# Ledger of designs, part 76: peptides against a protein of PDB entry 2MBZ

Target 1, 143 residues: chain A of PDB entry 2MBZ
Amino acid sequence: GINLTPEEKFEVFGDFDPDQYEEEVRERWGNTDAYRQSKEKTASYTKEDWQRIQDEADELTRRFVALMDAGEPADSEGAMDAAEDHRQGIARNHYDCGYEMHTCLGEMYVSDERFTRNIDAAKPGLAAYMRDAILANAVRHTP

## One batch from the design tools (peptide; made by RFdiffusion4, then SolubleMPNN)

Design b2_p20_5_s3 (from b2_p20_5, 11 letters changed)
Fold by OpenDDE base, seed 2:
Structure b2_p20_5_s3 (fold): chain B 143 residues (1-143), chain A 20 residues (1-20)
Amino acid sequence: as target 1 above (143 residues)
Amino acid sequence: PAPKLDPSKADLGALMDTPL
C-alpha cells in the first residue's frame, strides 16, 4: 500500500482514500503485470512523490476542463495531446501503459460509475470527454 | 477541488474493469 501516515495521506489525498480499494484491486488485478509494476514502483514513493502525482493529475484535469469549456472536440490536437500526457504520466508513475491499455482505461472511466463520479466532480461529462480523447489519441498513433 | 484521478485509475488501485 501507500507508505504514508494517516496524516500524510489526508494531506495528499484528502477525502479520497486510495487504500479503500486495495482489496478489490488485488482481487481484480493482482495477477497482472501492471499491478506488479505499480507495486514495485510506488513502494519507494514519499509523500512528496504522491503529492507530485496528485498535482500532475490536477493540472491535467484543469487542462481537459479548459478544452471542454472552449468547445474543443475530443479529437482535437489539444485534447489528444492531453490524453497522450495522461498516458505518459501513467507509464512514468505506475506501469507500462500502451495505447491499448490506455483505451481500456478510458472505457473504464465511463463504465464504472465510481470512476465517472470521481472524474465528473470537476465537470460533468469529463470522463466521457477523456475517454474520447484517449481513443482519438490511440487511433492517431495507430497507422 | 479537482478530483483525484491517479490513485483510482492509473494505480490500477481501485476500479480497473478492463482486462488485458
Scores: peptide ipSAE 0.060, ipTM 0.758, DockQ to the pose 0.098; fails the geometry check
Fold by OpenDDE base, seed 4:
Structure b2_p20_5_s3 (fold): chain B 143 residues (1-143), chain A 20 residues (1-20)
Amino acid sequence: as target 1 above (143 residues)
Amino acid sequence: PAPKLDPSKADLGALMDTPL
């Protein structure tokens, strides 16, 4: 879990409260390897680690938005590369994230309104674009 | 500045409807 002080959490996450989802995540996924890996890995994270993760997420968001603004299809090399970087970021920071797992996450982004709302705050349709890019990236790596 | 991606996205269970 996130072992930052309330002040540190505010500095890193702002108005977002990651703790509000902890119980739901545990209830749904507490018995999975991914959950265990994430808890083990993040247990030692500092404020700087979490800030880095947020910065990476922000950069990825900007990258996808730029691709959309440029009219690049979600199955373009640029979009698929961004999706791959997203997958690798999850793998580095949280848990082993294969292409199947990644596609499931992408589907969640468009099927759960909470995720859709959060993602599309950057740009309407971004969640769907990411989902499509994730799928395309998975397909090219698992033909 | 773009909005932060929800960190719970990496929590496999945060809201995934399709369990693996």
Scores: peptide ipSAE 0.056, ipTM 0.750, DockQ to the pose 0.089; fails the geometry check
Fold by OpenDDE base, seed 1:
Structure b2_p20_5_s3 (fold): chain B 143 residues (1-143), chain A 20 residues (1-20)
Amino acid sequence: as target 1 above (143 residues)
Amino acid sequence: PAPKLDPSKADLGALMDTPL
C-alpha cells in the first residue's frame, strides 16, 4: 500500500483513503501488468511524490471544469488536450496507459457510481465530460 | 470499451481514484 503515516495520508488525501480499495483492486487487477507496474512505481513514492500527483490531479480537474463552464465541447482541442495530459499523468505515475486503456478508464468513470460520485464532486457531469474528451482524444491519435 | 479496465491512480479530483 501507500507507505505514508496516517498523518501524512490525511495531509495528502484528506478524507479520501485510497487504501480502502486495496483488496478490491488486488482481486480485480492483481494479475495485470498495470497493477504490477503501479505497485512497483508507487512503492518508492514519498509524501512529496503523492502531493505532486494530487496537485496535478487538482489542476487538471480545474482545467476540465473551466472548459465545461466555458461551453467548450468535449471534442474541442482544449478538452482533448486535457484528456491527453490525464493519460500521460497516468502513464508517468502509475502504469503504461495507451489510448485504448484510457478509453476503458473513461467508461469506468461513468459506469462505476463510485468513480462518478468522486469525480462529479468537482462539477456535476464532469465524469461524462471526461469520458467524452478521453474518447475524442483517443480517436484523434488513432490513424 | 474493448480492452480491460485498469486500476487508474491519477484521476481528477482525487489522487488515486481507486474505486474500481
Scores: peptide ipSAE 0.051, ipTM 0.741, DockQ to the pose 0.192; fails the geometry check
Fold by OpenDDE base, seed 5:
Structure b2_p20_5_s3 (fold): chain B 143 residues (1-143), chain A 20 residues (1-20)
Amino acid sequence: as target 1 above (143 residues)
Amino acid sequence: PAPKLDPSKADLGALMDTPL
């Protein structure tokens, strides 16, 4: 799992406890390549690594919110570029993330209330906006 | 500050629930 002390986990993740989902994730995805890749990569992560990942996520959130506030469509170049950066971040930090996988993640963001609630805490409708941007980005990269 | 987007094990679980 995440090799941090309780105090370090609080500093990085705050009120979100990733450990509470460990059993569910293992039961649902424990036999997948994505799960294996993520476990192998994150096994060596330090507090600083996890903090970097959280900082990247925060920056992406702010970027999407700014696009929404500016009235940029989810299929705009700016929104699609943000979606691409999101995809690449997943690939770098966790597991191989192709466009098909990314679109599936986007759909989960709006279909699983837990994800929707967590994402929309930044701005109502953000999950749907991200899903639409992810889909648009996938389409422009698919012949 | 904006909330965190944690592609944690929860994200993996949610992501893997979607049929590919």
Scores: peptide ipSAE 0.050, ipTM 0.751, DockQ to the pose 0.079; fails the geometry check

Design b2_p20_5_s4 (from b2_p20_5, 11 letters changed)
Fold by OpenDDE base, seed 1:
Structure b2_p20_5_s4 (fold): chain B 143 residues (1-143), chain A 20 residues (1-20)
Amino acid sequence: as target 1 above (143 residues)
Amino acid sequence: PPPPLDPSKADLLALMLSPL
């Protein structure tokens, strides 16, 4: 699991405990390269590393929300750029995330109610907006 | 200011539950 004390976990993740999903993640993806890469990278992460990752995610969320509030289409350059930054963040922090993988993640955001609920806590429809932006970004990079 | 969202938590969920 994540190598943080209970206090550190609370400081970084609040009431959300990612370790509660460890068994399911291993069951579903334990034999994939992505899983192995993520476990290898995150094994050395400090509290500060996890906090940085959370901060990056929060900033990206605010960015997507701002785009939605401005009425920017999910296939706008701004939305696609945000999706690209999201993909690159995953690649940097967790595992190699190509455009195909990213589109699969986007689909999960709208098909798994746990993800949808978590994402839409920031703004209703955000998960769908992100999915659409992810798809558009993938298309423009793989025409 | 907009409410901070932790898509990283979603991403962590995604990372932990990430499909191919």
Scores: peptide ipSAE 0.073, ipTM 0.720, DockQ to the pose 0.065; fails the geometry check
Fold by OpenDDE base, seed 4:
Structure b2_p20_5_s4 (fold): chain B 143 residues (1-143), chain A 20 residues (1-20)
Amino acid sequence: as target 1 above (143 residues)
Amino acid sequence: PPPPLDPSKADLLALMLSPL
């Protein structure tokens, strides 16, 4: 799980407890390379590391919301670049995230109501917009 | 500007729930 004290977890994640999903994640993904890579990388993470990851996610959310508010299509350069930054962030912080993996994550954002609800808390339709941008970015980078 | 939306929580869930 997340190697933080209860106080640190509250400071970083607030009311959201990622550890409540540990069993499900292990059951679904425990035998994958992504899971192993993530466990290896995050094992050394400090509170400051987790906070940085949260800050990066917040910034990305703001970018996508701004794109939506501006009426930019999900396959615009701006939206695809935001999707690319999202992919690279996952790669840096958690596990190797190729374009195929990224599109699978995007599909999960709209297929799993837990993700959809969490993402759309920022702006209704954000999960779908992100999924579309992720797909567009994958297409432009796939030979 | 809107407050941080903490989408990393969704990403963590996605990472944990990542369909391959």
Scores: peptide ipSAE 0.075, ipTM 0.717, DockQ to the pose 0.067; fails the geometry check
Fold by OpenDDE base, seed 2:
Structure b2_p20_5_s4 (fold): chain B 143 residues (1-143), chain A 20 residues (1-20)
Amino acid sequence: as target 1 above (143 residues)
Amino acid sequence: PPPPLDPSKADLLALMLSPL
């Protein structure tokens, strides 16, 4: 799990405890390369590393919300670029994330109510918008 | 009221719940 003290976890994640899902994650994805890579990378992460990851995610969220508020289509360059940055962030912090993997993640955002609820807390429909942007970004990079 | 949920937490869950 995440190697932080309870206090550090609270400071970074608040009431959300990622380790709460450790068993489910292991059961669902424990046999995948992505899981292995993530465990290896995050094993050495400090509080500052996790905070950086949260900050990056928050920034990306604000970016998507701004695009939605502006009425930009999910297949706009701006939305697709945001999706690309999201993909690259996953690759940098957790595991190799190709476009197919990213598309699958996008689908999970709208099919798993836990993700949908959490994402849409920032703005209703954000999960669907992200999914659409992720798909569009994948398509444009798949000639 | 409780603060808004951090969207990044969903990503963490997703990352931990990687589909592939």
Scores: peptide ipSAE 0.075, ipTM 0.718, DockQ to the pose 0.055; fails the geometry check
Fold by OpenDDE base, seed 3:
Structure b2_p20_5_s4 (fold): chain B 143 residues (1-143), chain A 20 residues (1-20)
Amino acid sequence: as target 1 above (143 residues)
Amino acid sequence: PPPPLDPSKADLLALMLSPL
């Protein structure tokens, strides 16, 4: 799992316990290249690394929320650029994330209630907005 | 139909940890 003390995990992830999903993740994705790459990369991550990743995610969340508040469509350049940054962040921190993979992730955000609930905590409908932006970004990069 | 979902452990965790 994540090589952090219980205290460090709480500091980084709050009440969320990533270890409670370890078995499910392994069962569902354990045979994928993405899983293997993520395990290899994150094995060396420190608390500071995980915190950085969380900070990046928080920044992106705020960015999407701001776009929604401004009334920018999910297929706007601003929203698509945010989606692209999200994709690139996954690629840097976890695994190679092409546009097809990214669209799958976006769909998961709206199909798995656990993801939807967590994402929409920042703003109702954010998961759907993000999914739509991810799709739009994928389309523009794969004409 | 959409392709099968195969996110890494990190994505499930990250998305459950932080909103995204």
Scores: peptide ipSAE 0.075, ipTM 0.745, DockQ to the pose 0.301; fails the geometry check

Design b2_p20_7_s1 (from b2_p20_7 with A1M A3L F16Y A17L A20P)
Fold by OpenDDE base, seed 4:
Structure b2_p20_7_s1 (fold): chain B 143 residues (1-143), chain A 20 residues (1-20)
Amino acid sequence: as target 1 above (143 residues)
Amino acid sequence: MALRRAAGALAAAAAYLAPP
C-alpha cells in the first residue's frame, strides 16, 4: 500500500483512499512487470512525492480541460503533447509505459465506468478525449 | 499518473497497472 500515515494520506488524497483498490490491482495485475516496477519505485515515496504526483495529475487534467474548452481536437498537436506528457509521467513515477501500454490505459478510461466517472468529474467527456489523444499520440509515434 | 485524487487510486493503480 501507500507508505504514508493515515494523516498524510488524508492530506494528500483527502477522502479518497487509494488503498481501497490495492486488492483488485494485485488480483488483476500482480504478476506483471508493471506492477513490480511500480511497487519498487513507490516503496520509497514520501508524502512530498505523492503530493507532487497529485499536483502533476491535476495540472494535466486542467490542461486537457483547457484544450477541450478551446475546441482543440483530441488529435491536435496540443492534445497529443498532453498525452505524451501523461505517458512520460507514468514512466517516471510508476513503470515503463510504451505507446501500446498507454493506449490500453486510454481504453480502460472509457471502458471501466469507475475511471470514466472519476475522470469526467472534471469535465464531461474528458475520459473519451484523453483516450482519443492517447491513441493519436501513439499513432504519430508508431507509423 | 493519477488524473485526480478521486480518480487517483484506480488511475494511480492504472497508472501503476495498464491492462496488458
Scores: peptide ipSAE 0.043, ipTM 0.726, DockQ to the pose 0.363; fails the geometry check
Fold by OpenDDE base, seed 5:
Structure b2_p20_7_s1 (fold): chain B 143 residues (1-143), chain A 20 residues (1-20)
Amino acid sequence: as target 1 above (143 residues)
Amino acid sequence: MALRRAAGALAAAAAYLAPP
């Protein structure tokens, strides 16, 4: 699990406890290279590391919401650049994330209601918008 | 990248970890 005290976890994640999903994650992805890479990287993360990751996530969320509010299509340069930054953030913090993997993540955001509800808490339709931007970004980077 | 807060779906890893 995440190596933080209960107080530190509350400070960083609030009422969300990522450790509640550890068993399901292990069952679904425990044999993947991505899982192993993520476990190895995050094992040494401090409270400050986790806080930075949350801050980056919040900033990206605000950026996508602003694009939607401005009426920018999901295949706009702005939306695709936000999707690229999302992909690169995953690569830095967790595991190697190519365009195919990123597209799979985007599909999960709209196919698993738990993800959809979590994402759409910021703005209705955000999960679908992110999925579409991720797909568009993958297409423009594929010959 | 994280979405922060309650990920009803496999958030611990799936916010970051997803199917290959």
Scores: peptide ipSAE 0.047, ipTM 0.721, DockQ to the pose 0.318; fails the geometry check
Fold by OpenDDE base, seed 1:
Structure b2_p20_7_s1 (fold): chain B 143 residues (1-143), chain A 20 residues (1-20)
Amino acid sequence: as target 1 above (143 residues)
Amino acid sequence: MALRRAAGALAAAAAYLAPP
């Protein structure tokens, strides 16, 4: 789990507790390289590290929402660049995230209602837009 | 990574999830 005090967790995540998913994550992906890498990397994360990760995620959300509001298609350069930054953020903070892995994550965002509801809280249809941008970004990087 | 603060925690969880 996240090794923060209850107060620190509240400061970073509010009422959302990511540790509630720890058992499910272990059951579904505990034997994967990604899981092992994530556990190893995040074990030493400070409150400041988690706050930075949240800030990066918030910024990316704002970018995608702005693109949607502007009517930019999910296969636009702007949307694909935001998807690339998302992929790189996962790679930097959690585990090696190639384009195939990233497309799998994108599909999860629209197939798991828990993800869809949480993402779409920022803007309806955001999860689908992200998935489409992730796919487009993967295609352009796979010649 | 999910995108907003609460979604970022789920993204951290999704980053934890690493669904192939």
Scores: peptide ipSAE 0.044, ipTM 0.732, DockQ to the pose 0.411; fails the geometry check
Fold by OpenDDE base, seed 2:
Parts: sequence; structure tokens; C-alpha cells
Structure b2_p20_7_s1 (fold): chain B 143 residues (1-143), chain A 20 residues (1-20)
Amino acid sequence: as target 1 above (143 residues)
Amino acid sequence: MALRRAAGALAAAAAYLAPP
């Protein structure tokens, strides 16, 4: 799990505890390379590292919401660039994330109601918008 | 990175790996 004290976890994640999903995650993905990479990489993360990751996610959320509010299509250059930054953020912080993997993650955002609800808390339809942007970004990088 | 505190669901989802 995340190697933070309960207090540090609360400061970074609030009432949400990612470790509540540790068993489910292990059951579903424990045999994947991505899981192994994530466990190895995050084992050394400090509170400041996790806070940075949250800040990056918040910034990306604001960026996608702004694109939606502006009426920009999910296959616009701006939306695809935001999707690319999302992919790269996963790669930096967690595990190697190619375009195929990223597309699979996008599909999960709309197919798992827990993800959809959490993402759409920022703006209704955000998960679907992200999925579409992720797909468009993958397509443009796979000629 | 699932967005905002959903990034915790994605810290879970960083472990919440969609199968490749």
C-alpha cells in the first residue's frame, strides 16, 4: 500500500483511501507488468511525491473541464494534447503506458461506475470526454 | 491519473490497471 501515515494520507487524499482497493487491485491486475512497475516505483514515494501527483491530476482535470466548457471537441488538438499529458503522467509516476494501455484505461473510466462517478464529480460527462480524447490521441499517434 | 481525488481511485487504478 501507500507508505504514508494515516494523517499524511488524509492530508493528500482526504476521506478517500486508495488502499481500500488494494485487494481488488491485486486480484484483478496483480499478475501484470504494470502492477509490478507501479509497486516498485511508488514504494519510495513520499508525501510530497503523492501530493505532486494529486496536483498534476487536478491541473489536468481543470484543463479538460475548460476544454469541455469551451465546446472543444474531444478530438481537438487541445483535448488530444491533454490526453497525451495524461498518458505521460501515468508513465512518469506509475508504469509504462503506451497508447493501447491508455485506450484501455479510457474505456475503464466509462465502464466502471466507480471511476465514472469519481471523474464526473468535476463535471458531468468528463469521463466520456477523456475516453474520447484518449482514443483520438492514440489514433493520431498510430498512423 | 484519475482526476482529482479520483486520482486516488487511479492510484488504485495505477494499480487499477486496465488489462493491456
Scores: peptide ipSAE 0.048, ipTM 0.737, DockQ to the pose 0.425; fails the geometry check

Design b2_p20_7_s2 (from b2_p20_7, 7 letters changed)
Fold by OpenDDE base, seed 3:
Structure b2_p20_7_s2 (fold): chain B 143 residues (1-143), chain A 20 residues (1-20)
Amino acid sequence: as target 1 above (143 residues)
Amino acid sequence: MALKRAAGALAAASALLAPR
């Protein structure tokens, strides 16, 4: 799991406990390259690394919310660029994330109610907006 | 606080639940 003290975990994640999903993730994805890469990368992460990842995710969430509030379509350049930054963030921090993988993640955000409710806590419909932006970004980068 | 938790859940869950 995450190599932080309970106090550090609280400081970084608040009331969210990422370790609660560890067993399910292992059961579903434990044999995948993505899982192995994530375990290898995160094994060396400090509190500061985890905090940076959370800050990046928060910023991206705010960016998508701002786009939605502005009425920008999910296939706008702004929304697609935010989706690209999301993809790149996953690639840097967790595992290789190509456009196909990213599209699969986007579909999961709307098909798994746990993801949907967590994402939509920032703004109703955000998960669907992100999925659509992810798809649009993948399409524009596919020759 | 609420946004950080949602983003943290997204980051951690997205990082850990990669559908192939």
Scores: peptide ipSAE 0.050, ipTM 0.719, DockQ to the pose 0.600
Fold by OpenDDE base, seed 1:
Structure b2_p20_7_s2 (fold): chain B 143 residues (1-143), chain A 20 residues (1-20)
Amino acid sequence: as target 1 above (143 residues)
Amino acid sequence: MALKRAAGALAAASALLAPR
């Protein structure tokens, strides 16, 4: 799990505890390379590392919300660039994330109500917008 | 609050593997 004290976890994640999903993730994907890579990378993460990851995610969320508020389509350059940054953030922090994997993540955001609800807390329809941007970004990079 | 929680979900979602 996340190697932080309860106080540090609260400071970084608030009331949201990613560790609540650890067992489910292990059961579903424990035999995958992505799971192994994530466990290896995150095992040494400090509070500052997790805070940086949260800050990056916050910034990305704000970018997507701003794009939606501006009426930019999910296949706009801005939306696809935000999707690319999301993919690269996953690759940097967790596991190798190709466009196929990223597309699967996007589909999960709209298919798993837990993800949808949590993402859409920032703006209704954000999960769907992200999924569509992820798909568009994958298409433009896989001609 | 909502953005941080949503961002936490995004960060956690990055850590949470998608089914292949």
Scores: peptide ipSAE 0.054, ipTM 0.722, DockQ to the pose 0.577
Fold by OpenDDE base, seed 4:
Structure b2_p20_7_s2 (fold): chain B 143 residues (1-143), chain A 20 residues (1-20)
Amino acid sequence: as target 1 above (143 residues)
Amino acid sequence: MALKRAAGALAAASALLAPR
């Protein structure tokens, strides 16, 4: 799990505890390369590393919300660039994330109600918008 | 604060859930 004290976890994640999903994630994905890579990378993460990851995620969320509020389509350059930054953030912080993997994640955001609810807490329809932007970004980078 | 939790869930979830 995340190697932080309960106090540090609260400071970084608030009322959300990622460790509540650890068993499910291990059960579903524990034999994947992505899981292994994530475990290896995050094993050395400090509180500051986790805070940085949260800050990056928050910034990305704000970017997508701003795009939606501006009426920019999910296949706009701005939305696709935000999706690309999301993909690269996953790759940097967790595991190798190709465009196929990223599209699968996007589909999960709209198919798993827990993801949808958590994402849409920022703005209704954000999960769907992100999924569409992720797909558009993947398409433009796929020959 | 609400955005931070949603984004944190995304980051953690994206980190934790790899699609098959």
Scores: peptide ipSAE 0.053, ipTM 0.721, DockQ to the pose 0.589
Fold by OpenDDE base, seed 2:
Structure b2_p20_7_s2 (fold): chain B 143 residues (1-143), chain A 20 residues (1-20)
Amino acid sequence: as target 1 above (143 residues)
Amino acid sequence: MALKRAAGALAAASALLAPR
């Protein structure tokens, strides 16, 4: 799991403990390369690394919300660029994330109610907007 | 303050829960 003290975990994640899903993640994805890469990469992460990842995710969330509030389509340059940054963030921090993988993640955001609920906590419909932007970004990079 | 932590933790969890 995440190699932080309980206090450090609380400081970074608050009341949400991502390690509560460790068993489910292992059961669903434990045989995938993505899981292996993530475990190998994150094994050395410090509190500061996890905080940076959270800050990046928060920034991206704010960016998507701002696009939605501005009425920008999910296939706008701004939304697709935000989706690209999301993909690159996953690739940098967790595992190789191609456009196909990214579209699968986008679909999970709308098909798993836990993801939908947590994403939409920032703004109703954000998960669907992200999924659509992710798909649009994948399409423009896969001619 | 509480909402900001949930979105980032979910993004990390999303990366950990990523289906192929």
Scores: peptide ipSAE 0.052, ipTM 0.718, DockQ to the pose 0.511

Design b2_p20_7_s3 (from b2_p20_7, 7 letters changed)
Fold by OpenDDE base, seed 4:
Structure b2_p20_7_s3 (fold): chain B 143 residues (1-143), chain A 20 residues (1-20)
Amino acid sequence: as target 1 above (143 residues)
Amino acid sequence: MALKRAAGALAAASALLAPP
């Protein structure tokens, strides 16, 4: 999976081990273009690349939390822009992520309890807020 | 630290568990 030493993995991910999901991901998505693209892109990633990806994710999380704390609706321009940045981040770092794919990811965030718990660790209801923002962003970009 | 892990999980999850 991720080509980092145990020490590097700890520095980047802490107690979270993304490789714990490798088998399930392969079983579910191993024959998809998204999986192939992700494997191809990440094969060359350094510790610094993974750290950047984490930093981007952290910033996005903080941004969504701040929007929620401010009472901004998930279909606000700010929330939809955050969702767009999320989509673009996936596209840049992992695989082509169109609006349909992004909407599917948003639904997974609320339907898979593992995702929900991990996301909502930042703020209760964050997964649902992100899903709603993702959907709103997709709608505004769909004719 | 906790936020970083959760966000990392989201990034990794988005990267790893995207349904086609």
Scores: peptide ipSAE 0.044, ipTM 0.716, DockQ to the pose 0.588
Fold by OpenDDE base, seed 1:
Parts: structure tokens; C-alpha cells; sequence
Structure b2_p20_7_s3 (fold): chain B 143 residues (1-143), chain A 20 residues (1-20)
């Protein structure tokens, strides 16, 4: 799991504990390259690394919320750019994330109620907006 | 707090629960 003390985990993630999903993730994805890459990369992460990842995610969430509040469609340049940054963030921090992988993640955000609920806590409909932006970004990068 | 948890869930969930 995440190599942080309970106190450090609370400081970074609050009441959300990513390790509660470790067994499910292993069962579903444990034989994939993505899982192996993520385990290898994150094994050495410090509290500061995890905090940076959270800060990046917070900034991305703010960007998407701002786009929604401005009435920008999910296939706008701004929304697709935010989706691209999301994809690149996954690639830097966890595992190689191509556009196909990214679209699969987007679909999970709307099909798994746990993801939908957690994402939409920031703004109702955010998960669907992100999914649509991810799809649009994938399309524009696939000639 | 809500935004951080949502974003953290997005980051952690996208990274950890992301189906390949």
C-alpha cells in the first residue's frame, strides 16, 4: 500500500483512505502492466510526493469546475486541455496512460458509483463532464 | 475539504482503481 503513517495519510488524504481499495485493485488489475508500473513508481513516494499529486488533482478539479461554471462544453479546447493534463499526470505519477486507457478511465468515472459520488462531491455532473472531455481529447489526438 | 477529497479520490482512484 501507500508507504505513509496513519498520521501522514490523514494529512494528505483526510478521511479518504486509498488503501481500502488495494485488494480490489489487485484482484481486478494485478496482472496488468499499469498495476506493476504504479507499484514500482509509488513504492518510493514520500509524503511530499503524495501531497504534490493531491495538489495537482485539486488544481485539475478547480479547472473543470470553472469550465462548467463558465458554460464551456466538454469538447471545448479548455476542457480537452484539462483532460490532456489529467492524462499526463497519470502518466508521470502512476503508469503509462495512452488515450485508449484514458477513455477507459473516463467510462469508469460514470459507471462505478463510488467514483461518480466522490468526483461529483466537488460539483454535480463533474464525472460525466470529465468523461466527455476525456473522450473529446482522445478523438482530437487520434487522426 | 470536499474539493480536496473529490480531487484526491480522482487522483488516487484514477491511479489505483483505474481499469487498464
Amino acid sequence: as target 1 above (143 residues)
Amino acid sequence: MALKRAAGALAAASALLAPP
Scores: peptide ipSAE 0.045, ipTM 0.715, DockQ to the pose 0.583
Fold by OpenDDE base, seed 2:
Structure b2_p20_7_s3 (fold): chain B 143 residues (1-143), chain A 20 residues (1-20)
Amino acid sequence: as target 1 above (143 residues)
Amino acid sequence: MALKRAAGALAAASALLAPP
């Protein structure tokens, strides 16, 4: 799992324990390249690395929420740029994330209630907005 | 606090629970 002490995990993730999903993730994705890449990359991550990843995610969430609050459509340049940054963040931190993969992730955000609930905790409808922005960004990059 | 947990869950979920 994540190579942090319980105290460090609490400092970075709070009450959320990502390792609670380790078995499910292995069962669902353990034979995929994405899983292998993620395990290889994250094996060396320090507390500071995980904190940076969380900070990046927080910033992205704030951007999407701000776009929604401003009434910007999910296919706006701003929303698509935020989706692109999300894709690139996954690619840097976890595994190669092409536009097709990213679109699949977006669909998961709205189809898996656990994701939807966690995402929409920031703002109701955020998961759907992100999915739509991800799709729009993929479309503009794959004409 | 609530936003941080939600975003962290998204990052962790995207990384760990994300289907390839």
Scores: peptide ipSAE 0.046, ipTM 0.715, DockQ to the pose 0.595; fails the geometry check
Fold by OpenDDE base, seed 3:
Structure b2_p20_7_s3 (fold): chain B 143 residues (1-143), chain A 20 residues (1-20)
Amino acid sequence: as target 1 above (143 residues)
Amino acid sequence: MALKRAAGALAAASALLAPP
């Protein structure tokens, strides 16, 4: 779990409180390998580790927004590369994230309104754009 | 600030709420 103080959690996550979802996450995914891997990896994370993860996520969000603003299709090389970086970031920091898992995440971003609203706070339609880029990236890596 | 919340939600979502 996240072993930061309340103050450190606020500094890193701001208004987003991961602890608010801990029970739901455990109920839905507590028996999965992804959950176990995430708990094992993150148990030793420092404030600096979590801050890096947030910074990486912020940068990725900016990249996707810039692609959308430029009118780049979600299946463009730029969008697919951003999706690949997202997948790799999950794999490094949380749990093994293959292309199938990544497409499931992308679908969740558009099917769970809570995710959609949170993501689209950066730009309307961002969740759908990310989902489409994730899918395109998975397709280009699947024979 | 909006980006931080969205990115935090995305990171946390990817980390915590990901379906198997």
Scores: peptide ipSAE 0.044, ipTM 0.713, DockQ to the pose 0.618

